# Designs tried in a protein design run: peptides against a protein of PDB entry 2AUS. Part 8

Target 1, 323 residues: chain A of PDB entry 2AUS
Amino acid sequence: ADIKREVIVKDDKAETNPKWGFPPDKRPIELHIQYGVINLDKPPGPTSHEVVAWIKRILNLEKAGHGGTLDPKVSGVLPVALERATRVVQALLPAGKEYVALMHLHGDVPEDKIRAVMKEFEGEIIQRPPLRSAVKRRLRTRKVYYIEILEIDGRDVLFRVGVEAGTYIRSLIHHIGLALGVGAHMAELRRTRSGPFKEDETLVTLHDLVDYYHFWKEDGIEEYIRKAIQPMEKAVEHLPKIWIKDSAVAAVAHGANLTVPGIVKLNAGIKKGDLVAIMTLKDELVALGKAMMSTQEMIERSKGIAVDVEKVFMPRDWYPKLW

## One batch from the design tools (peptide; made by RFdiffusion4, then SolubleMPNN)

Design b1_p20_7_s4
Fold by OpenDDE base, seed 3:
Structure b1_p20_7_s4 (fold): chain B 323 residues (1-323), chain A 20 residues (1-20)
Amino acid sequence: as target 1 above (323 residues)
Amino acid sequence: SAEAERRARFAALLARAEAA
């Protein structure tokens, strides 16, 4: 998520009409909710599905979805996409995750050995998905980006871990315990990051959402509920982006594929087959799609399909049809 | 409950690690 992507400009003269669209900071509160994502602090106890159902009841919503399941006992960062933004969660599924975990060892191990062995688990690891997972039970490689030991208290090891999407921390701790020779289990787990969503000032509880919704509906105070909901564009910050001309927006919003002439600027390092976010010049999310060209091909070519549009988010009427 | 005590201990460990 933290990869700064270079921006390559194809059309430096392209302007945007300030009267068209609704930039993330200019949405009326009702529209902001319709295109929102909550950075929820999921409590321990309920399932991720129960929490989504509660948010729908609290905020009087028809639809919502989460950016990746947390187990009932696991707390922390659960992105919940609302209403028209619900499908943006697909951008969060492949995103890296961070956790803080408490590992309990089944025997005494010197601290130096704990530190040495845990360092060997940075990089590529082999895992088998658990039985309860909807993922096919085959051996697969996953990347552990980093392991940071926070505290060692006898047999209890508190650590931060950054991982590739679909890495099982319970399985990681089991393998660490085997490598230590004493065995181990996951005592506690909290998710501290899901792609662009972190433990920051945007993290809110279910109780906060109840209070903030009442302040809006009963007292007419929009500020709290507005701050508690992030724009859907937050959920795509980690994706490579393509920014398009105002004249191309309505076509893409109707489900047309993005062609090369519609591109104003784009991120470097797009490969054919990558998931990309199609943006307006006002940083509004138009659609998600599959890149049909590399960044280099999109620069060099004058024509052709740049992106196969898979999921449209923007309403058809935010930008005029200019064709 | 033993589960409530574990959760409280974990929350206290997290709070110390965030304050450090």
Scores: peptide ipSAE 0.134, ipTM 0.807, DockQ to the pose 0.711
Fold by OpenDDE base, seed 2:
Structure b1_p20_7_s4 (fold): chain B 323 residues (1-323), chain A 20 residues (1-20)
Amino acid sequence: as target 1 above (323 residues)
Amino acid sequence: SAEAERRARFAALLARAEAA
């Protein structure tokens, strides 16, 4: 998720009117909630759907959605997008994940052999989705980005693992156990990262949300609930971005496709078919869309559809109609 | 319960790994 993307400037003279829009840092509290994402520490026990339903009740919300299911017994990072931001979870579903896992071995294995075999599971692995998943049970490759052994205590192996979206840690541990020759199972699992969301000062519990909402509604103190909710723009930090002229914002907010003349700056390495975030010059999320051109084509061409707009987030009235 | 013991052990292992 921490890939610094180069920014290519196409129009160095483009300015933005400070009177238009609502930058992420300047939203009134009600508007901040309407365009918010919670970095929730999901407790073990409830389903991800039950937790989303609790957040909706706690914060008096009509809509919310989560950035990728955690099993009932799995704790940790569950991004929950609120109200008008609910659809931003689409950006988080394909994002890489990190976990801390406890693997229990079914026999004694020398530590040097554990370390050697677990290192061989870095890279491409073959998995079949579990029966309980809504995913078709076809064999598929998944990337393991890294495995970091944190502790070995006899038959218990605590490790950190970075994986491609939809990698099953339970299946990984089963295959590691087979490769070790003794077998293994997943004893515990916590998710420590989901794309741009990690264990940091923004991680909050359901209890924190109850208290912070009470402080706002009963005591008039907005500070806590404001800090507990991230702007929806956080949920797209890992995506390639295209920044657009003020004159293009209202058209895109009405669901028009982004054309090449509207581009001010863009990230390097966009390919045709990539999911991209369309941003204002104030780093406000306008829409998500599919790139119809590469970065190079968006630079070289004077006209054409750059992005097929799939999901609009920005209200139609934040920027004036300049068409 | 064996499940409560596993959760307590996992929490202790996490706390040690975060302190390292």
Scores: peptide ipSAE 0.050, ipTM 0.725, DockQ to the pose 0.868
Fold by OpenDDE base, seed 5:
Order: C-alpha cells, then structure tokens, then sequence
Structure b1_p20_7_s4 (fold): chain B 323 residues (1-323), chain A 20 residues (1-20)
C-alpha cells in the first residue's frame, strides 16, 4: 500500500466544476454510508461472513462485502465495504497484508538461530493453500516483504510480517518450524493491515458500530457513525489512479470505457492488465477498470481505450453529460 | 480456558510490543 506512485500530468489546464459530484469529504451521511467502507476490528470467533451479516443488520444495509477473509480465530483489520461501495473490495483482495503472529515452537531453539532462520523467510516462499481454502491447492510462490521479531519468550515468538495477498501465515510458521528443526504452530494471529486499512483511529468494533448507529438514529448525532465509516476512495488508495476530465466522468459513470482524451493526470508505472481506479479531479472514485495501455502509452497516444471499465461506482447524475 | 489464556497472553504481548 505504501508504494508512492509518481503523478504525471497530461493536461495542466484541466479544471473541475465545484458544483459537480460529491467529494469524499462532502457527502451527506446517508450518501457517505452508501459509499462507505468500515475498517472493522474483526473479533476472534465469528467468520468474516457472519461479521458482514451483523454489520448489515446493525446498520440496516442491503449489501456489504469484506476486503479479504479472516479465519474465525483471526482478529483484526477487516475492511467491510457497504451498499454501493460493496464491490470496492475487489481492490483490497490483491492488496498486501500485515499480521502479528504468535508462533509456538515445539522445542527449544537458541534465540540467535530463531532470528537467523526467520530472516531467511523474507522474500519468496513456496506455499500450498490449506485444505479449507476455496483456492485450488496448487503450489505457489508468495512474497514475504518483511519479518520483524517483536518478542522471543522461550518457545513463543511474537512477530510482525508483511506479506503478499493470499500468503498463509499458518503455512509460513509451519515452514519456519521445519527449518528450525523442532516444528512450530500458529498460536495466535491478528491482521494489522489490509492494503490502505491499518490499525489506526479509524479501526472500529462491532460494539462501536451499534453505539454509533444508535447515536445517529435516536440522538441525531451523526458524527460518530460518519467517522466510523471511511469513504470508498480509501479502499483504492493503493491502486494506480487515472484522473479524468469532468467531461469524461458521466460517460464512464454510464459504463463507457475511458479513452485517452479523457485523461488529465495518471500514476506512473501502470501496465496493461493492471487494476486501476478512475478518479475525478476531486478524488471521487468513478470506476474500477483494467488498464488497456501502459502509463507511457496513455501519455503518448492521442486516442484509444485506456481503461476497460469493469465496475462503476459513481451515480450517473453526479456529473452532467458533456458529449 | 487454555484458549482464553492464550488470547490474554497474546493481547499482553501485543500491548507490550506496541508500547515499545
């Protein structure tokens, strides 16, 4: 998520009409909820699907979806996209994750050996998905971006780990245990990050949501529920972005593909086939789509389909038809 | 329960690691 992407300006004269759209910070509470994502602290015990169902009941929602399954016993950061934002979770599924894990060793190992061996697991690892995974059980490589040992207490190793999406920490710990020669298991796991969502002031519990919804509905206090819900644009912060002209917004909102003339600015390093966020000049998410060109092609070309629009989020009427 | 004790220990370890 922390990949700073350069912004390349293609049209430095492009302006936006302040009367059009609803910037993420300027949505009425009902609209904010409709385009919201909760940074939920998932409790241990329930499934991610049960938690989503509870949120739907608490907040009286028709639809919601989560930004990547946490196992029942796993707590921590579960982004839950609401209503019209529900499908923004597709941006979060491929995002990197961070966890704090407690590994329990099945034998005594010198601390220096623990540290040395765990450091060797930074980089590419070979994993097999667990039996209960809906994913085909093919061997696959995954990246471990970093391992930070937080504490070693005899046979208990507390560590932070940053991983590629779909890395199984249980499997990582198993492999570490094998490399240590004593075996190991995952005693505890918490997800501390899911792409742009982390443990911060935006992290809320199910209890918080009950209270905050009550304060809004019974007491007329919207502040708490407003703060508890992030704009859907938060869920795409880690994606490469393409910012478009006001004149292109309505077309994209109607499901038209983004053409090169509509581009005002874009992130560097977009490749053909990348998932990209199409944004207004007010940083409103219009749509997600597949890049049909590289950044360089989008700069150099005067015409053509830049993005194949896969999912529209923005209502069709937020911007006028200017074609 | 042994599971409650592990969770409590994990929470205590997390709290120490976040305070460091």
Amino acid sequence: as target 1 above (323 residues)
Amino acid sequence: SAEAERRARFAALLARAEAA
Scores: peptide ipSAE 0.065, ipTM 0.747, DockQ to the pose 0.784
Fold by OpenDDE base, seed 4:
Structure b1_p20_7_s4 (fold): chain B 323 residues (1-323), chain A 20 residues (1-20)
Amino acid sequence: as target 1 above (323 residues)
Amino acid sequence: SAEAERRARFAALLARAEAA
């Protein structure tokens, strides 16, 4: 998620009208909520769907969705996209995840052997999805980005793990236990990161949301609820971006595909078929789409469809029609 | 409960690891 993407400028003279749109930091509170994502600390016990239903009730929302299921017993980072931002969760599903896990070993193993074997699980692993997964139970590769052992206390191993989306930590721990020769199980799990969302000052509880909504509605204090909700643009920080001319924004907001002449700047390393975020010059999310060209093709070509627009987020009226 | 004990142990281990 933290890969700094180079920004290639195609049009260094492109300006944006400050009167058009609503930059992420300048939305009225109601509009901020309509285009918001909560970095929720999901408690252990409820399902991710129950938690989303509670948020909808607390904040008086019609729609919300989560950025990737946590099991009932799993706590931690659950991005919850609100109202008009609900569909931005599509950007978070493929995002890398981090967890802190407690592995319990079924026998005594020397610490040096634990450390050595767990290090071998960094990189590519073969996993079979659990029986309860909606995913077809085919063997698949997944990347473990890192394993950091935090503490070893006899048979209890606390570790941090960064993984590719859809890596099953329970299955990882099972395989580590097999490799250690004694067996193991996942005793506890917390998600500490989901793409751009992590344990930081933006992480809020359900109780915080109750209190902050009360302060807004009863006391007229919007500051707390404003801070508790991130702009939907946060949910696309990890995606490759394409920034477009003001003259192209309204067309894309109407569902038109992005053509090459509309591009002002773009991230390096876009491949054909990548999910990309189409942004204004004010870093407002216009749409998500599929790249139809590489970064290089978008630089070299003067015309053609750059992005097949799949999901529009921006209202049609934020920018004028200039065509 | 065995579940409460596991959660308490996890929280204690996590707190020690964050303090190190």
Scores: peptide ipSAE 0.137, ipTM 0.797, DockQ to the pose 0.889

## One batch from the design tools (peptide; made by RFdiffusion4, then SolubleMPNN)

Design b1_p21_3_s1
Fold by OpenDDE base, seed 2:
Structure b1_p21_3_s1 (fold): chain B 323 residues (1-323), chain A 21 residues (1-21)
Amino acid sequence: as target 1 above (323 residues)
Amino acid sequence: SLEETIERMRELMRKRREEEE
């Protein structure tokens, strides 16, 4: 998720009209909420769906969706996309995750052996999804990006782990326990990261949301609720981006595919088939789509479909029709 | 913060020890 992508400029003279659109930092509070994502601290106990339902009630919303299920007993980072931003969660589903986990061993194991075995689980692992998952119970490969042991105390092992989306930490701990020869189970689990969302000053509780909504509606203070809701553009920070001309924005907002002449700048390393974010020069999210060209092809070609637009977020009227 | 989370998890780990003794 922290991959700094190089930006390649195709048109260094491209300007944007400041009167068009609504940059993420300039949205009126109502519009900010309509295009918002909450970095929610999910409490242990409720399901992710119950928490989304509560947020909808608290904030008087018609629609919301979460950026990846947490089990009822698991706490921590749950991105919740609001209203018109609800479908931005599709960008978060494939995003990497981080957890802090407490593993309990069912027997005594020397610390050096614990450290050695856990290090072997960095990289590609084979997992079978748990019975309770909506996913077909086929064996699948998943990447463990890193395991950092934080503390070992007898049979308890506290560790931080970064994983590919859809890696089951409970299953990882089970396999570690088998490899140690004594068995193990997951005692505690907290998600500390989901793509661009992490444990930082943007993390808010359900109680915070209740209070902040009250301050806005009853006291006229919008500052707290504004700060508690991130712009939807936050949910695509980890994606490769393509920035487009003002003249191309309205067409894409109407669901037209992005063509090469509309590109002002783009990230390096885009491959055909990648999910990409189409942005204005004001860093507004226009749409998500599938890259039909590589970065190199988008640079070298003068024409053709660069992105197959799959989901439009921007309203059609934010930019004028210039075609 | 992540640091606060780690500290809370360490506290939970401590409480578990106290319950097993």
Scores: peptide ipSAE 0.477, ipTM 0.911, DockQ to the pose 0.844
Fold by OpenDDE base, seed 1:
Structure b1_p21_3_s1 (fold): chain B 323 residues (1-323), chain A 21 residues (1-21)
Amino acid sequence: as target 1 above (323 residues)
Amino acid sequence: SLEETIERMRELMRKRREEEE
């Protein structure tokens, strides 16, 4: 479970004007799509890039991007950010991921030995990226957060695994097979989680999107397409947040750095260098940026740059310029 | 759901066994 970060209130008297902005739950359908993310059930077969291209065609979009590549043969959770939200995928790339994997062993191994060896792969592992990856083939450490064996049937092992971003499950299975002494390969793989996106009621297929778009455009029924698209704010739920005054929103939306006086409340545990989401008091995403201070420094200081703003999402006109 | 995914994966595991026997 994503550990809910504590919220520290710096200004308990700060109010927000209900006439300003467009909260995620109050966006017209066209605006909702422009700032949307689909929790797509990627089918096996196509590349993640091909699937994004199909979504663009289905929904008549100019731009879209995915929250982390799935191999062609891998199915499951692929967040696809739409139009003006396309750049929010950068918040998802470093996010933890979960998979359900079927490993096939190349020899007979006692179940107790399988369980013991797989438990040893929880924690830090050394991996070499596969040749087919766009990543430089350097040895690197990755974290395996957990391995849960779901079923063992002879030479087949079904398991759930939580991993740091850029952990290769195929390589993990290969190393488990080597440690067992018999070898192994990845028979099946499905991604069940990518950061805040998981196997839930928000997961939709390409066929669902075709039908839902049809219902909207031909029948005037918005309900299905509205439910199929999550607000872009969903894609930053796993990030530490800083909530800002209404008077600071327009400046940040124009690309100004966030200064300490603009902060109303913030999550505990922010470190210098962390990726943070800058939010309005209505939980609208204004921008992503790099924390230039810790949470403690942002509380104790009266001035200075709190966040170096890297990516603005909010339009400049949603909040008035108050400077 | 995750549970439905796990059950589908278990079914694939069973089918693989039946094809190897």
Scores: peptide ipSAE 0.474, ipTM 0.911, DockQ to the pose 0.850
Fold by OpenDDE base, seed 3:
Structure b1_p21_3_s1 (fold): chain B 323 residues (1-323), chain A 21 residues (1-21)
Amino acid sequence: as target 1 above (323 residues)
Amino acid sequence: SLEETIERMRELMRKRREEEE
């Protein structure tokens, strides 16, 4: 999520009409909710689906979805996309995750050996999904980006870990325990990051949401509920972006594929097949799609389909039809 | 914050140790 992407400008003369669209900071509260994502602190106990159902009830919503399942016993960062933004969770599913984990060893191991062995698990690991997962149990590689040991106390090891999406921390801990020769299990787990969503001032509880909704509906105070909901654009911060002309926005909002002439600027390093976010010049999310060209091809070509549009988010009427 | 989360997890670690003794 923290990879800075270069921005390449294709059309430096492109302007945007300030009267068109609704930039993330200019949405009325109702519209902000319709295109919102909550950085939820999921409590331990309920399933991620139960928590989404509760949010829908609390906020009187028809639709919501989460940005990647947390087990019932696992707490922490659960992005919940609301209403019209519900499908933006597809951008979060493949995003990296961070956890703080407590590992309990089944025997005594010297601290130096614990540190040495855990460092060997940084990089590529082989995992098999657990039996309880809906995922087919095939061996697969996953990346462990970093392991930071926070504290060692006898047989207990507290650590922070950054991982590729779909890495099972329980399985990682099991394999660390095997490598140490004594065995280990996961005692506690909290997710501290899911792509662009992290442990920060935007993290809110279910209780916060109850209170904030009450303040809005009963007292007319919008500030709290507005702060508790992030714009859907937050959920795509980690994706490569393509910014398009005002004249191309309505066509894409109607489900047309993005063609090369519509591109104003784009991130470097887009490959064919990448998930990309199509943005307005006001940083509004229009759609998600699959890149049909590389960044270089999108610069060099004068025509052709740049992005196969898969999911439209922007309403059709925010920008005029200019065709 | 992440720091607050880490501190809460350290407290849980301490409590677990006290329960296992």
Scores: peptide ipSAE 0.474, ipTM 0.910, DockQ to the pose 0.864
Fold by OpenDDE base, seed 5:
Structure b1_p21_3_s1 (fold): chain B 323 residues (1-323), chain A 21 residues (1-21)
Amino acid sequence: as target 1 above (323 residues)
Amino acid sequence: SLEETIERMRELMRKRREEEE
């Protein structure tokens, strides 16, 4: 479940000018695409990079990036950030993932033993990245948030698993097989969630994108392509947020750090060093940055740098300079 | 939906069983 974060209001009198900015649901179609993220149903077969290249060709885009690699054989949720939103994938890389996996055991194991052993893999596990990983092949701890066995059929085990980013399900299955004493391999894998992106009505195929783009360009029907692309703000829903005054937006959009006086409201539980999303009062993403204060410090202090702004998304001209 | 995915995966399990018998 998405972590519902409490919202603490620092300035209850702060208003926003409705003439400034472009709220996510009110962007013209061209602008919506420029600041969009596709919840792509990646087919099995192609690499994540090949799929991104196809999307760029289909939608006539200059830039796109994906929110975390799926192996060629793995299908399911692949967020693809478009054009000006391309950099938002950095918010998705560290996000939790969910999979449905089919594990095949190499020997017969009593169902009760399968259930008992798989439950022991909930929590912290030690993994070694695969040889083909761009990540240095060092032992690392990863968290398994939950394992839910869906079905056991002889040597086949269907399960749902929630994991920390960069957990290798193939390696998890291998270790489960070792713990069972018979060995195991990953028969099938589908990613069903990547942070805020899940299997829902927003999930679209490459074929859908071809059709929807055609309907827009040839028939003048923008509805389908509009629905197929999520606003970039979707890609930061899982992050702690800080909402800022209209008077602070232009400065942050120019790359200035967020100072405490600019804060209107914020999520509880922000720690120093956290990745945070800086939002307007209209829920527009201004920037991503590193929290330099806790939530408590941002409430108690009257001045200082609250967020070190790392990546600006909002154009500099959406809000006026009020300094 | 997640439910539809689970049902598709169950169908894959069924097919695998039929191929091993």
Scores: peptide ipSAE 0.479, ipTM 0.911, DockQ to the pose 0.838

